Peptides against a protein of PDB entry 6MBK. Designs and how they scored, part 209

Target 1, 240 residues: chain A of PDB entry 6MBK
Amino acid sequence: GFEMVNFKEEGFGLRATRDIKAEELFLWVPRKLLMTVESAKNSVLGPLYSQDRILQAMGNIALAFHLLCERASPNSFWQPYIQTLPSEYDTPLYFEEDEVRYLQSTQAIHDVFSQYKNTARQYAYFYKVIQTHPHANKLPLKDSFTYEDYRWAVSSVMTRQNQIPTEDGSRVTLALIPLWDMCNHTNGLITTGYNLEDDRCECVALQDFRAGEQIYIFYGTRSNAEFVIHSGFFFDNNSH

## One batch from the design tools (peptide; made by RFdiffusion4, then SolubleMPNN)

Design b2_p25_4_s1 (from b2_p25_4, 10 letters changed)
Fold by OpenDDE base, seed 4:
Structure b2_p25_4_s1 (fold): chain B 240 residues (1-240), chain A 25 residues (1-25)
Amino acid sequence: as target 1 above (240 residues)
Amino acid sequence: RRREMAEKVAANQDKLVPIPDAFPF
């Protein structure tokens, strides 16, 4: 067992409520609890998704809009999860002017500018879509879609998206994994996978944890955590 | 700090949400 705890310095995390042994399956998250591209299609966003090429082509943007729609929905099943998400992120989109200036002498500045440019262009596009598209009329964010909303949602997805198998296991899709993504990161081995038989994300303990200890997991490179069936996470080492 | 920030940016590069070139935006 575990509980959600707000650790003063680390933010939200999971604490063991009993002794957990290494390799013990201590956490699982059924597909029905995940925020996925499929759940986005099945939500109030579905009609717009079906008509917008960018949403269809870019699952991460679809997740970002799904996240925004659910955040704006008081009765959303995911409200408890969304409320645990940071309000700000350590992504370039949240850098202060001095931080950006500091990076001007680095190669990273090009990435920062690229993120700003891309995000701004996306926002401008979707702002127009939300204001003009007939299927956007039902979106709870229609009258309140700010750049801040968009950068938050995009950053949330950028930092928390995972690849999981589709229900039939034939392909991969993107998902946010509530509860699991609350574990703070440590160095180690990937101990998370997707169990298609039970249709759930599974996490086994990286090490022994005692009751009262914070549970840490290894996310690897969070950007592209692919949950391979029975094989844990596949990290596409885009080392190229 | 500069190096750490640069490393953070680089680590997020793979997470970028580019607009596909196929879109005129």
Scores: peptide ipSAE 0.085, ipTM 0.710, DockQ to the pose 0.147; fails the geometry check
Fold by OpenDDE base, seed 2:
Structure b2_p25_4_s1 (fold): chain B 240 residues (1-240), chain A 25 residues (1-25)
Amino acid sequence: as target 1 above (240 residues)
Amino acid sequence: RRREMAEKVAANQDKLVPIPDAFPF
């Protein structure tokens, strides 16, 4: 087994409560525990989702709004998970003006500016939607939707979103994977997969861990190109 | 510092990408 621990330098992580062997299936997370585009559709966001083209087209934004709605809901099933999320991120959306100025000499500056611009535009669009759309009236964030809220949600999804299969395995969808994403990262091999038969995310141990050791996993290398594809931040042509 | 920032951005961009290969179907 394992337990959640707040490690001084790394924040929340998982600690082994027993010896875990390499290649041992030590952690699994059933689909029902995941925050997915489907769970967003089945939530209070569902009516708005069904009528907003951007939410329908951009699963990451749907997850961001799902996360905000659940955060604003005291009785949300995901409150324990949401409370483990960072309040701030080291992502470009949180860079100060001076940090952005340092990036002006890098190739990343164009991507950073695009991300800022797109996120601001998305916020402005959804602010208007939340204020004017009839199905937004029931959202718990109706009267509390700031740019900071949106920045946080987008950054949370950006840093934690995963591609998983749909229930029938015919397509991919986006998910936040509670408990699993609390593992801190190390270099190594990806040891996480999705078991369609049992409808769960599965994680096997990269190495032997002794009782009392922190469990590290390798999430993989993420490229900027993959970020662009999955986060939509770099696609200007979100034709509203 | 510029290199560290660029490396930090690159390192954080890695956090921002769904890992396509994380779930081999």
Scores: peptide ipSAE 0.022, ipTM 0.412, DockQ to the pose 0.106; fails the geometry check
Fold by OpenDDE base, seed 1:
Structure b2_p25_4_s1 (fold): chain B 240 residues (1-240), chain A 25 residues (1-25)
Amino acid sequence: as target 1 above (240 residues)
Amino acid sequence: RRREMAEKVAANQDKLVPIPDAFPF
């Protein structure tokens, strides 16, 4: 009922190929297709994950490294998804000097600097880990791990990570949701959930969409600043 | 586009959520 389209102003998105009714389940993504902390543990990163306390404590960083390892793997299952990801983001980690200077007059500057500092520290730590840890020697990023790589992966996860239940439903974990995260944003209600019985992420239509229309979804209640920071989106009349 | 985003962030004056510091120093 949908197709991937490159929209001139919005980049990649989903377009309806048929009429979709409001509240219709039009998209679902089984757990096996998700990039999760669990899939990271089950990947080439698994041995390192099992011995690094930071990877274990910070699921977002685990996902970032998982994303980097899979990107560097030509035969990765997620190559089709990874190829749809932006090469750069409009998040604060990509702000140029003049853009950061502009923010110096704002109260947000301290948080931006904190993000830069934390990201740089994490990179320095993991650069050393990748060079010295016994379980890092077979990682595809062993000989190519730049700050730009790390910034990209962290930004990809920051803008696209979702909380989902664990398989047993006892806890929450983090996931990147292929195909679903290609939908562009609109104001409205959250229409995405996780069906534990079928073990899949489910998205129902926010409104009626006609064949040929772009499908929009609402990712959650965010301010415009939060959208900019976490998703790279902005709505002048954001009601949330 | 990044400049426009920076201006929008500044205009809203909302608190950013930085990446958590996993290091004690």
Scores: peptide ipSAE 0.032, ipTM 0.529, DockQ to the pose 0.392
Fold by OpenDDE base, seed 3:
Structure b2_p25_4_s1 (fold): chain B 240 residues (1-240), chain A 25 residues (1-25)
Amino acid sequence: as target 1 above (240 residues)
Amino acid sequence: RRREMAEKVAANQDKLVPIPDAFPF
């Protein structure tokens, strides 16, 4: 019912191959295909995760490291997904001086500076961890862990992370959802949920899409500042 | 909202398109 297409300005997205009606469940993604904090724990990162308080406390950072480890692993199951990810992002961590200057007129600047500061601190911390921790020797990124790598991974996770339930539904965890996250953003309602019974992410169409049209989804309720920070998007009519 | 989503999921179960066990890309 859809195909991956490179759209000019939006980059990669999903295009409908048939008419899709509003509220139609057109896509589902089983848990086994997701990059999750649990899959990170179960990966080569697991031993380090079990001993690092920051990885344990910050699921987004765990996902970032998981993403880096899998990217550096030629036989990773997620290689096809990782290859679809942008090499750079329109997030503040990639802003040039002029873009930062523009944000100085907004309240977002404080959050941007906080993000820069936090990301730099995290990198410095983990650089030391990767160099010194015994369990880090098994990581494929051991000899190649740059700020650019970390910036990319953090930005990838920041723009694409989703909250999903654990298998038992008792807690919330973080996940990257392959294929689903290829949908470009629009304003509206959240139309993605998790079906615990079938153990899958499910996406309902926000509106009617005709065959040949790009499929858009709403990633979440955020302020414009949060959209800029987390997604690089800005909507003038965003009432969230 | 979660309930509405669950109801929509239940109502449209036959319309769901799964992704394959391997990534299609």
Scores: peptide ipSAE 0.013, ipTM 0.345, DockQ to the pose 0.019

Design b2_p25_4_s2 (from b2_p25_4, 9 letters changed)
Fold by OpenDDE base, seed 1:
Structure b2_p25_4_s2 (fold): chain B 240 residues (1-240), chain A 25 residues (1-25)
Amino acid sequence: as target 1 above (240 residues)
Amino acid sequence: KRKEMAKKLAENQSKNVPIPDGFPF
């Protein structure tokens, strides 16, 4: 009962195609459709993952490389999802020098500088790994791995990563949740969970939505600094 | 959009920092 729509101010979002009631389970995404750290391990990246300590320790980086490998694979199952992702983001990694200067008087500047340093260091490390590691030879990105590619993947993951349980429910892992991650933010309560019995992410409606209305979710309690740095938007009516 | 967000963020944080009376800047 929803469709993807490009909204002028918010960009892409979900619009209701019928009336949806508050607390109605309107959207679910089975694990098999998610991009997860486990799907990364089971992909062409798997052999490299098994030998690289950083990929193993940092699930967000594993997802970033998984996303890059799948983007470079014409027959990837996730091509329809990847094509819905922005080509660039409004996150600090895409800020121009003049835009960063506005943040110099803010506490956020320290996080921005940390993000730049970390991303650059990670890129330099993995550039070397991709060029020299035997298991990197089969990666579709071997001959085309730029900072811009890495920045895009890191930003895609940063803006969209979610915690979900592992298949056995014993641990948490990271996932990109196709279609669900198109929902824009509003004030409210968390209405997304994971159903382990059905092995799916489940989203219930935050409120009544009429046919033709945009479907919003609550991203959680965050400051506007956190929304700018991690999600690339400023929320004027932020309750926090 | 990025410039506007950065500006809004700067403006919001500047409002939350009490400027001490007599700040020479």
Scores: peptide ipSAE 0.384, ipTM 0.731, DockQ to the pose 0.195
Fold by OpenDDE base, seed 4:
Structure b2_p25_4_s2 (fold): chain B 240 residues (1-240), chain A 25 residues (1-25)
Amino acid sequence: as target 1 above (240 residues)
Amino acid sequence: KRKEMAKKLAENQSKNVPIPDGFPF
């Protein structure tokens, strides 16, 4: 019912290949296809995760390292998904100095500077961990872990992370949701949920979409500052 | 795109809200 398309201005998105009705379940992604903190624990990263307090405390960082490990693994199940991810992002971590200067008069500048400091500190910490920790020896990124790698992974997770229930539904965890995360943002209401019975992420159509139209979802109530910082886009018609 | 976004944010300061740090460390 849909296909990935590179749209002008928006970049990659989903296009309807048939008419989709409002509230129609047009897209679902089973848990087994998701990159989660649990899949990170069950991966080559698992031994290091079990020993590193930061990976354990920061699910987003765990996902970032999971993403890097899987990207560096030729036989990774997620290679097809990872190849759909941007090589660079429009988030502040990729801003040039002159671009950051435009934010100096904004409230966003404080969050941007915080993000720079934190990302740099995390990189320095994990560079040492990867080089010295016994459980890092088998990581495919051990001999190739640059700031650019870390920035990319952090930005990938920051722009795409979602909360989903654990398998037993007792807690929430973080996930990257392949294919679904290609949907671009529009005003509306949340139309994505998790079906625990079928163990899948489900997306229903926000509105009627005709064949050939881009399929949009609502990312939630966020300011344009939040969209720029966390998602790398400005939404001109933002209702918030 | 980045420059445009940054300019738009500067121009729309009244709509800019601080966000939680996504990567505290």
Scores: peptide ipSAE 0.367, ipTM 0.732, DockQ to the pose 0.898
Fold by OpenDDE base, seed 3:
Structure b2_p25_4_s2 (fold): chain B 240 residues (1-240), chain A 25 residues (1-25)
Amino acid sequence: as target 1 above (240 residues)
Amino acid sequence: KRKEMAKKLAENQSKNVPIPDGFPF
């Protein structure tokens, strides 16, 4: 087993409660527990999704709005998960001007400025949509949609979105994977997959973990620039 | 944390800058 723990330097992560062996299936998350583009379509957002071209084209934005709608819904199934999410992120969307100035000498600055521009434009667009679209009247965020809300949702999705198969396995869709997304990064190999037969995300242990040790996964091959921009951390021992 | 990450990223990239020809070392 495992438990969620706040680690001093890394923030929240998973800690082993027993010895876990390398390649042991220690964590699985059924599709029904995931926040997906499909669950967004089946939610209170569904009517608006069906009429907005941007929501249809951009699964990450659909997930951001799904997350906001569920956060604003006291009886949401995902409330326990949403309560585990940070209130703020260490991504560039939360950087102060002096912090952004350090990035000016880096190649990352172009992506950071693009992210600011895109996020601001999306907010302005969807603010108008929420104010004017008939199907927006049923959204729990109708009268409480701020840039801070949108920034939080976009950052939550950006740091946590994963590709998974659709229910029929014919296409790829986007999902937030509760509990699994609490694993912090280390160097290694991808140990997470999707089991279509059991319709679940599956994670096997990257290595042996003793009881009391933090459980790490490999996020994939990324530079420290990509980790800073998209995940809000710098990995000192990055092999890439 | 954000400031430290930004600084580390800037420092890491600066280490990969080729030393200009004629630098006296």
Scores: peptide ipSAE 0.384, ipTM 0.732, DockQ to the pose 0.165
Fold by OpenDDE base, seed 2:
Structure b2_p25_4_s2 (fold): chain B 240 residues (1-240), chain A 25 residues (1-25)
Amino acid sequence: as target 1 above (240 residues)
Amino acid sequence: KRKEMAKKLAENQSKNVPIPDGFPF
């Protein structure tokens, strides 16, 4: 019903290959295909995760390291997904000094500077952890962990992380949702949910899409500041 | 793209600030 396409202005997105009706379940992604905090715990990162308080407290950082470990693993199940991720992002972590200066008059500047400070501190902390912790010795990134790697992973997670239920439905956890996360944003309503019975993420069509049209989803109510900082885009028709 | 987004964001927030009548930009 859809295909991944590189759109001129928006980058990669999904295009309908047939007519899709509003509210039609056109896309689902089983839990087994997701990159989750649980899959991170069950990976080569698991031993380190079990010993590091920051990885345990910050699921987004756990996903960032999971993504780095899988990227560095040629036989990773997620290689096809990882290869679809941008090599760079339009998030503030990639802004040049002159680009940051445009934000100086905005309220967003405080969040941007906080993000820089936090990301740098996290990198410095985890660089030391990777160099010194016994459970880090088996990580495929042990001898190749740069700020660029960390910036990329943090930005990948920041732009793509989603809340999903745990397998038992008792709590919320974080996940990257392959294929689904290629949908670009438009105004509308949330049309993605999690089906616990079938253990899958489910997306219904926001509207009718004809064959050849780009399939959009609503990312939720966010300001353009939030979209710039956390998603690396400005939405001209944003109602918020 | 980044520069354009930053400019648009700055312009958008500036529109939300009540400009006093007669303030020279």
Scores: peptide ipSAE 0.398, ipTM 0.738, DockQ to the pose 0.175

Design b2_p25_4_s3 (from b2_p25_4, 9 letters changed)
Fold by OpenDDE base, seed 1:
Structure b2_p25_4_s3 (fold): chain B 240 residues (1-240), chain A 25 residues (1-25)
Amino acid sequence: as target 1 above (240 residues)
Amino acid sequence: RRKEMAEKIAANQSKNVPIPDGFPF
Protein backbone atom coordinates (compact mmCIF):
# COMPACT_ATOMS: atom_id res chain seq x y z
CA GLY B 1 0.00 0.00 0.00
CA PHE B 2 2.98 2.38 0.40
CA GLU B 3 6.67 2.79 -0.36
CA MET B 4 9.55 4.75 1.12
CA VAL B 5 10.53 7.74 -0.98
CA ASN B 6 13.04 10.53 -0.60
CA PHE B 7 11.05 13.68 -1.28
CA LYS B 8 13.13 16.67 -2.36
CA GLU B 9 11.89 19.12 0.23
CA GLU B 10 10.66 16.91 3.07
CA GLY B 11 13.31 14.18 2.93
CA PHE B 12 12.23 10.58 3.49
CA GLY B 13 8.51 9.88 3.63
CA LEU B 14 5.86 7.36 2.60
CA ARG B 15 4.12 7.39 -0.76
CA ALA B 16 0.91 5.54 -1.52
CA THR B 17 1.26 2.76 -4.09
CA ARG B 18 -2.52 2.45 -4.40
CA ASP B 19 -5.52 4.53 -3.53
CA ILE B 20 -6.02 4.65 0.23
CA LYS B 21 -9.33 5.73 1.71
CA ALA B 22 -9.81 7.93 4.73
CA GLU B 23 -9.91 5.90 7.95
CA GLU B 24 -8.38 2.87 6.20
CA LEU B 25 -5.85 0.96 8.27
CA PHE B 26 -2.96 1.30 5.87
CA LEU B 27 -0.02 0.83 8.26
CA TRP B 28 0.52 -1.39 11.27
CA VAL B 29 3.68 -2.31 13.12
CA PRO B 30 3.63 -5.35 15.42
CA ARG B 31 5.36 -5.03 18.80
CA LYS B 32 8.05 -7.49 17.71
CA LEU B 33 9.24 -4.95 15.14
CA LEU B 34 9.42 -2.02 17.58
CA MET B 35 12.52 -0.95 19.43
CA THR B 36 11.25 -0.91 23.01
CA VAL B 37 12.61 -0.84 26.52
CA GLU B 38 11.68 -4.53 26.64
CA SER B 39 13.63 -5.32 23.47
CA ALA B 40 16.57 -3.43 25.00
CA LYS B 41 16.28 -5.59 28.11
CA ASN B 42 16.16 -8.73 25.96
CA SER B 43 19.18 -7.68 23.85
CA VAL B 44 22.93 -7.83 24.46
CA LEU B 45 22.29 -4.84 26.74
CA GLY B 46 20.11 -6.97 29.03
CA PRO B 47 22.75 -8.05 31.56
CA LEU B 48 23.94 -4.46 32.01
CA TYR B 49 20.35 -3.18 32.14
CA SER B 50 19.64 -5.59 34.97
CA GLN B 51 22.51 -4.13 37.02
CA ASP B 52 22.35 -0.40 36.19
CA ARG B 53 19.80 1.70 38.08
CA ILE B 54 19.85 4.54 35.54
CA LEU B 55 19.04 2.26 32.60
CA GLN B 56 16.22 0.78 34.64
CA ALA B 57 14.84 4.16 35.71
CA MET B 58 15.16 6.01 32.41
CA GLY B 59 13.56 4.23 29.48
CA ASN B 60 14.78 6.87 27.03
CA ILE B 61 18.41 6.16 27.98
CA ALA B 62 17.77 2.42 27.73
CA LEU B 63 16.44 3.02 24.20
CA ALA B 64 19.45 5.19 23.35
CA PHE B 65 21.85 2.42 24.37
CA HIS B 66 19.72 -0.16 22.59
CA LEU B 67 19.93 1.97 19.45
CA LEU B 68 23.72 2.25 19.77
CA CYS B 69 24.18 -1.48 20.34
CA GLU B 70 22.00 -2.34 17.35
CA ARG B 71 23.74 0.24 15.16
CA ALA B 72 27.07 -1.35 16.04
CA SER B 73 25.72 -4.83 15.15
CA PRO B 74 25.94 -5.55 11.40
CA ASN B 75 23.38 -8.35 11.68
CA SER B 76 20.86 -6.35 13.71
CA PHE B 77 17.26 -6.77 12.65
CA TRP B 78 16.87 -3.00 12.92
CA GLN B 79 19.73 -2.06 10.57
CA PRO B 80 17.33 -1.08 7.76
CA TYR B 81 15.51 1.21 10.18
CA ILE B 82 18.65 2.66 11.76
CA GLN B 83 19.99 3.52 8.31
CA THR B 84 16.95 5.76 7.75
CA LEU B 85 17.68 7.85 10.83
CA PRO B 86 19.27 11.27 10.41
CA SER B 87 22.96 11.56 11.22
CA GLU B 88 22.30 14.92 12.91
CA TYR B 89 19.31 16.63 14.50
CA ASP B 90 18.04 20.16 15.10
CA THR B 91 18.33 19.61 18.85
CA PRO B 92 20.28 22.00 21.11
CA LEU B 93 22.98 19.32 21.34
CA TYR B 94 23.79 20.07 17.70
CA PHE B 95 23.64 23.86 17.87
CA GLU B 96 26.57 25.61 16.29
CA GLU B 97 28.50 28.33 18.07
CA ASP B 98 26.62 31.09 16.26
CA GLU B 99 23.26 29.60 17.24
CA VAL B 100 24.36 29.34 20.86
CA ARG B 101 25.64 32.92 20.75
CA TYR B 102 22.31 34.06 19.38
CA LEU B 103 20.54 32.33 22.24
CA GLN B 104 22.80 33.99 24.85
CA SER B 105 20.54 37.02 24.61
CA THR B 106 17.53 34.81 25.42
CA GLN B 107 16.26 32.79 28.35
CA ALA B 108 16.66 29.66 26.21
CA ILE B 109 20.41 29.66 26.85
CA HIS B 110 19.92 28.26 30.34
CA ASP B 111 17.96 25.31 28.99
CA VAL B 112 20.53 24.72 26.25
CA PHE B 113 23.40 24.73 28.73
CA SER B 114 21.43 22.49 31.06
CA GLN B 115 20.85 19.97 28.28
CA TYR B 116 24.52 20.03 27.30
CA LYS B 117 25.60 19.62 30.90
CA ASN B 118 23.15 16.80 31.60
CA THR B 119 24.05 14.92 28.43
CA ALA B 120 27.78 15.29 29.09
CA ARG B 121 27.33 14.01 32.64
CA GLN B 122 25.33 11.04 31.41
CA TYR B 123 28.00 10.27 28.83
CA ALA B 124 30.77 10.44 31.42
CA TYR B 125 28.84 8.12 33.72
CA PHE B 126 28.11 5.54 31.05
CA TYR B 127 31.62 5.75 29.61
CA LYS B 128 32.90 4.67 33.01
CA VAL B 129 30.22 1.97 33.27
CA ILE B 130 31.06 0.57 29.83
CA GLN B 131 34.78 0.50 30.64
CA THR B 132 34.49 -1.05 34.10
CA HIS B 133 31.28 -3.05 34.43
CA PRO B 134 31.63 -6.82 33.83
CA HIS B 135 28.35 -7.00 31.92
CA ALA B 136 29.50 -4.29 29.50
CA ASN B 137 32.26 -6.53 28.08
CA LYS B 138 29.98 -8.03 25.42
CA LEU B 139 28.62 -4.71 24.17
CA PRO B 140 29.69 -4.00 20.59
CA LEU B 141 30.29 -0.35 21.52
CA LYS B 142 32.75 -1.07 24.36
CA ASP B 143 35.80 0.07 22.41
CA SER B 144 33.92 2.72 20.41
CA PHE B 145 31.68 4.82 22.61
CA THR B 146 32.08 8.54 21.93
CA TYR B 147 30.16 11.58 23.03
CA GLU B 148 29.02 11.97 19.42
CA ASP B 149 27.55 8.46 19.52
CA TYR B 150 25.71 9.24 22.73
CA ARG B 151 24.52 12.64 21.50
CA TRP B 152 23.15 11.03 18.36
CA ALA B 153 21.38 8.23 20.19
CA VAL B 154 19.85 10.53 22.81
CA SER B 155 18.69 12.92 20.09
CA SER B 156 17.27 10.07 18.00
CA VAL B 157 15.25 8.83 20.94
CA MET B 158 14.21 12.31 22.05
CA THR B 159 12.78 13.11 18.63
CA ARG B 160 11.23 9.70 17.89
CA GLN B 161 10.20 8.03 21.14
CA ASN B 162 6.55 7.17 21.62
CA GLN B 163 4.55 5.98 24.59
CA ILE B 164 2.96 2.58 24.06
CA PRO B 165 1.33 0.12 26.44
CA THR B 166 3.24 -2.81 27.85
CA GLU B 167 2.24 -6.21 26.47
CA ASP B 168 -0.18 -6.77 29.34
CA GLY B 169 -1.54 -3.22 29.04
CA SER B 170 -0.83 -2.53 32.72
CA ARG B 171 1.76 0.20 32.15
CA VAL B 172 3.18 2.53 29.53
CA THR B 173 6.65 2.15 28.07
CA LEU B 174 8.72 3.81 25.36
CA ALA B 175 9.19 2.68 21.79
CA LEU B 176 10.70 3.68 18.50
CA ILE B 177 8.26 2.77 15.75
CA PRO B 178 10.06 1.84 12.50
CA LEU B 179 8.49 2.96 9.23
CA TRP B 180 5.72 4.85 11.01
CA ASP B 181 8.13 7.56 12.14
CA MET B 182 9.08 8.15 8.52
CA CYS B 183 5.69 9.66 7.76
CA ASN B 184 5.75 13.40 7.35
CA HIS B 185 3.36 15.57 9.31
CA THR B 186 0.23 17.46 8.45
CA ASN B 187 -2.45 19.18 10.48
CA GLY B 188 -5.44 17.06 11.32
CA LEU B 189 -6.56 14.42 13.78
CA ILE B 190 -4.50 11.77 15.50
CA THR B 191 -4.99 8.59 13.51
CA THR B 192 -2.42 6.42 15.29
CA GLY B 193 -3.13 4.12 18.19
CA TYR B 194 -2.06 0.87 19.76
CA ASN B 195 -4.18 -2.25 19.34
CA LEU B 196 -3.55 -4.42 22.39
CA GLU B 197 -5.58 -7.35 21.05
CA ASP B 198 -3.39 -7.65 17.98
CA ASP B 199 -0.35 -6.24 19.83
CA ARG B 200 0.48 -3.67 17.17
CA CYS B 201 0.76 0.02 16.48
CA GLU B 202 -1.94 1.04 14.00
CA CYS B 203 -2.24 4.04 11.72
CA VAL B 204 -5.36 4.85 9.75
CA ALA B 205 -5.41 7.29 6.87
CA LEU B 206 -6.22 10.88 7.81
CA GLN B 207 -7.76 11.47 4.38
CA ASP B 208 -8.05 9.89 0.98
CA PHE B 209 -4.69 9.43 -0.73
CA ARG B 210 -4.30 8.57 -4.38
CA ALA B 211 -1.65 6.29 -5.76
CA GLY B 212 1.55 8.31 -6.00
CA GLU B 213 0.64 10.82 -3.27
CA GLN B 214 2.69 11.33 -0.14
CA ILE B 215 1.04 9.99 2.98
CA TYR B 216 0.95 12.50 5.80
CA ILE B 217 -0.07 11.85 9.38
CA PHE B 218 -0.79 14.00 12.40
CA TYR B 219 1.23 13.19 15.52
CA GLY B 220 -0.93 15.24 17.88
CA THR B 221 -2.14 18.67 18.83
CA ARG B 222 1.12 20.57 19.02
CA SER B 223 2.49 24.03 18.57
CA ASN B 224 4.96 24.65 15.77
CA ALA B 225 7.70 24.56 18.38
CA GLU B 226 6.51 21.16 19.59
CA PHE B 227 6.35 19.85 16.02
CA VAL B 228 9.89 21.11 15.43
CA ILE B 229 11.00 19.46 18.66
CA HIS B 230 9.38 16.17 17.78
CA SER B 231 9.85 15.83 14.02
CA GLY B 232 11.56 18.95 12.66
CA PHE B 233 8.34 19.98 10.89
CA PHE B 234 7.07 23.55 10.80
CA PHE B 235 3.78 24.89 9.48
CA ASP B 236 3.25 28.63 9.15
CA ASN B 237 -0.50 28.23 9.52
CA ASN B 238 -0.61 25.73 12.32
CA SER B 239 -4.25 25.57 13.37
CA HIS B 240 -3.47 23.62 16.48
CA ARG A 1 8.54 34.45 17.73
CA ARG A 2 11.91 32.86 16.99
CA LYS A 3 12.94 33.49 20.56
CA GLU A 4 9.81 31.89 21.94
CA MET A 5 10.24 28.95 19.64
CA ALA A 6 13.88 28.51 20.63
CA GLU A 7 12.92 28.69 24.29
CA LYS A 8 10.20 26.08 23.86
CA ILE A 9 12.55 23.82 21.90
CA ALA A 10 15.31 24.08 24.46
CA ALA A 11 12.98 23.66 27.42
CA ASN A 12 11.15 20.65 26.04
CA GLN A 13 14.28 18.87 24.89
CA SER A 14 16.03 19.40 28.20
CA LYS A 15 13.12 17.73 29.95
CA ASN A 16 13.54 14.62 27.83
CA VAL A 17 17.05 14.01 29.17
CA PRO A 18 16.90 14.85 32.86
CA ILE A 19 19.54 14.01 35.40
CA PRO A 20 18.01 11.15 37.34
CA ASP A 21 17.62 11.42 41.06
CA GLY A 22 20.75 10.16 42.73
CA PHE A 23 22.91 10.67 39.67
CA PRO A 24 26.50 10.58 40.93
CA PHE A 25 27.33 13.96 39.40
Scores: peptide ipSAE 0.021, ipTM 0.428, DockQ to the pose 0.129
Fold by OpenDDE base, seed 3:
Formats: structure tokens, sequence, C-alpha cells
Structure b2_p25_4_s3 (fold): chain B 240 residues (1-240), chain A 25 residues (1-25)
């Protein structure tokens, strides 16, 4: 019982369409709706993934390429989700010279420069791969792969990736969680987990919400990756 | 502005799973 709404100050969020009680399971996202490293392997990217060591080693880069391939595919199942993603991010990859200069007096400057250099190197590597690798010929991005595309995809994944279990629960993998990542955040307890029996990401209400109120969830310490693992797998007291 | 920018950076860094250092080269 929710809808997507553009809130004036907070941007896109979820609004309750009915009264929701604290601890009520109000939102779930089945695995089949997630963008995962596995869905990347099963996509048009799969043949290239199977032959590129970096795609295999770095699930975040695999997700970035999955986003780019799906964005470039008009009939992609994830088009409605991808269209809700920001066109730009407040990440170090988008910092202007003046913003970088401001950070020069901080220890954060080393991380900013490292991230920028690594991303530029990755782009240069994958540009060559896309131009030369036989399996890249089927990618919808073959003739349109810019640094701006790569920067956007990497930033999208960096800001939205979550750790979830594999289908058998034996390992951890990376996922983007459509609809769930549209929730705005407040301080509180993490109320998002993964239900392996039903094979879905689950979110329960942090508090009572009335019809017409914005639904807030707690992301915790915003490394998005920690949420599903720490909340879904390690919270013994999942009152779910 | 420094505190707000540092808080935005810290908030963004907390949102951001850092790209592993040293990859791909």
Amino acid sequence: as target 1 above (240 residues)
Amino acid sequence: RRKEMAEKIAANQSKNVPIPDGFPF
C-alpha cells in the first residue's frame, strides 16, 4: 500500500496509500526483479563476462555494465527502474576542480584521487575490451561507450549496491533493489532483510504510517552493501 | 560551507562502497 511520489525537498520517495503499522511487511522485492551479478551473467553481457577476468572478479563492475546494457535496451525489463535513477551523482567522480581543491587539505583527497584514477583506468581498459573482444559486438553499448556512461553506471552501483545471498544462501552477491532504493531514510533500526524461503528482499515498517504519509526506512551506516547482510542475515532478532 | 560539504562528502562516502584500490591496474 504505497506509491512513488516526488517530494519537494527530498525528491522521489514512497508514500503510504493506506495505514501501515509498525513491523508490518509493506514492501517486498522478489529476486527475479533485482539487478544482480547473476542477472548480468544471464544477460547479453554473459558471454563477455565469462571471458573477462575483471568482470568476474568485480561484481560492482559487472553490475555497472549490466546497467549500461539494460539502459541501452529499449525493451529491458528494468527500463522503468533505470529511468528513476539520477542522471548525475554527488560522488567524487563528479567533483569539479573547486570541490577537489577544497578537499586538498583533508585526508579524503587521497581517496578521491584514487577513485578517480581507478575509474579512469577501468574505463580505458573496458573501452579497449568493447572495441576488440568478439563478444562485445552484441552489446547494445558497442558503438556508444563514453566515460560519462561509465562514470554514471559506476556511481549508480556505488551508491545503490546491496549484498544479498545467492539463491542457495551459500554465498553473498551484489544486487540493486528496485523500488526499495526509492525510500528516503531516517534514523532508527534497520528493517530490511532477505527472506531466503520466499526468495525476496523484505522491508517492514519502522513505525506506524498513516495514509498519505511518506514512508521512511533506516539504511544504517550507508554502505548500502551492509544492510541486507547485517539486517537480513545477522540480526538474530528479525521479528519477522 | 566546509562543514556542510564535509558532511555531504561523509554522507556520500558512507553511501558509497569504495571502488577497491588498485583495480584494474
Scores: peptide ipSAE 0.018, ipTM 0.446, DockQ to the pose 0.215; fails the geometry check
Fold by OpenDDE base, seed 4:
Structure b2_p25_4_s3 (fold): chain B 240 residues (1-240), chain A 25 residues (1-25)
Amino acid sequence: as target 1 above (240 residues)
Amino acid sequence: RRKEMAEKIAANQSKNVPIPDGFPF
């Protein structure tokens, strides 16, 4: 009951094609459609993932590389999704020198510099890995892996990653959720969860929407949509 | 502008998964 629309000011979003009632399950995304750490392991990246400690330790970086590999793969299932992603982000990694200079008087400058340094170091590391590691030879990004590519992928993941349960529900993993992440944000309650029985991400309407209205959802703190798993596992973001 | 940038950064930081400081180096 929705369609993808490019809204002039808000970019891509979802528009209702029929009346949607509050609490109606209007959108669901099966696990098979998600870009996950598991799908990264099962992709062309899998052999490298299995040997690189950083990819194994940092699911967000694994997703970033998965995103880059799939973007570079013309036959990727996720091409339609990847094409909907912004080419640039409002993340600190995209700040101009003047914007960074302006922040020098703020506490945020330390975070910006840390992010810049960390991202640059990661890029340098993975550039070498991609050039030298035997399992990187089949990666479609081998001949073209720029800082801009890495910055984009990292920023895409930072802004869109979600915690979801593993298939068995025993652990949390990271996922990009196609179609769902196209909804624009509004204030409200989180209306997105993961249904383990049906193995899908589910989104219920926050409010009534009429046919032709943009569908807004509350992402929560955007970096981690805390999926209210029906089983009452609030994944505490152990952001300790 | 300072407040708007700080808010934008704060909003972005709230949306940014912190890259662990010093990791992997």
Scores: peptide ipSAE 0.017, ipTM 0.502, DockQ to the pose 0.206
Fold by OpenDDE base, seed 2:
Structure b2_p25_4_s3 (fold): chain B 240 residues (1-240), chain A 25 residues (1-25)
Amino acid sequence: as target 1 above (240 residues)
Amino acid sequence: RRKEMAEKIAANQSKNVPIPDGFPF
């Protein structure tokens, strides 16, 4: 019912190949296709994950490392997805000095500086982990782990992470959702959910789309930036 | 430029929204 297309101004998006009606289930993505904290645990990252407290505590960082490991793996199942990701982002981590200076007059500056500081600290920590930890020797990024790589992965996750249920539905976990996140956004109602019975993300059409039209979806009112900012980029090291 | 950057931030915020609390349906 759809195809991936590179739209001139919007980048990659989905185009309808047939008429799609409002409320029609046109897109679903099984859990097995998602990049999740669980898929990270089951990957080459798994041994390191099992021994690193920060990876265990911060699912978004686990996803960032999973994304980097898969990007560095030529035979990764997710290569087609990863290749559709932007090389750069309009996230605070990519702000130039002039943009940061401009934000100094706003309340957002504190969040920007905190993201920069936290990301830099995380990179420094994980650089040392990758250099010294025995299980890091198996990672495809062992000899190529730059701040730029980390910034990209963190920004990719920050802009694309989703909360989904665990397989048993008892908790939430974080996931990148291939194909679904290729839809460009419009204002409207959230039309995406998770079907636990079929273990898949489901997207229903917000409106009628004709064959040849770009499919737009509404992802919600909160940015993944706000979600990440609120969900734990600001770990207070409460060393009490 | 302030408005444009705020709009870009808002636009980027709108592009990648987590599944809302309360899923699954």
Scores: peptide ipSAE 0.015, ipTM 0.396, DockQ to the pose 0.082; fails the geometry check

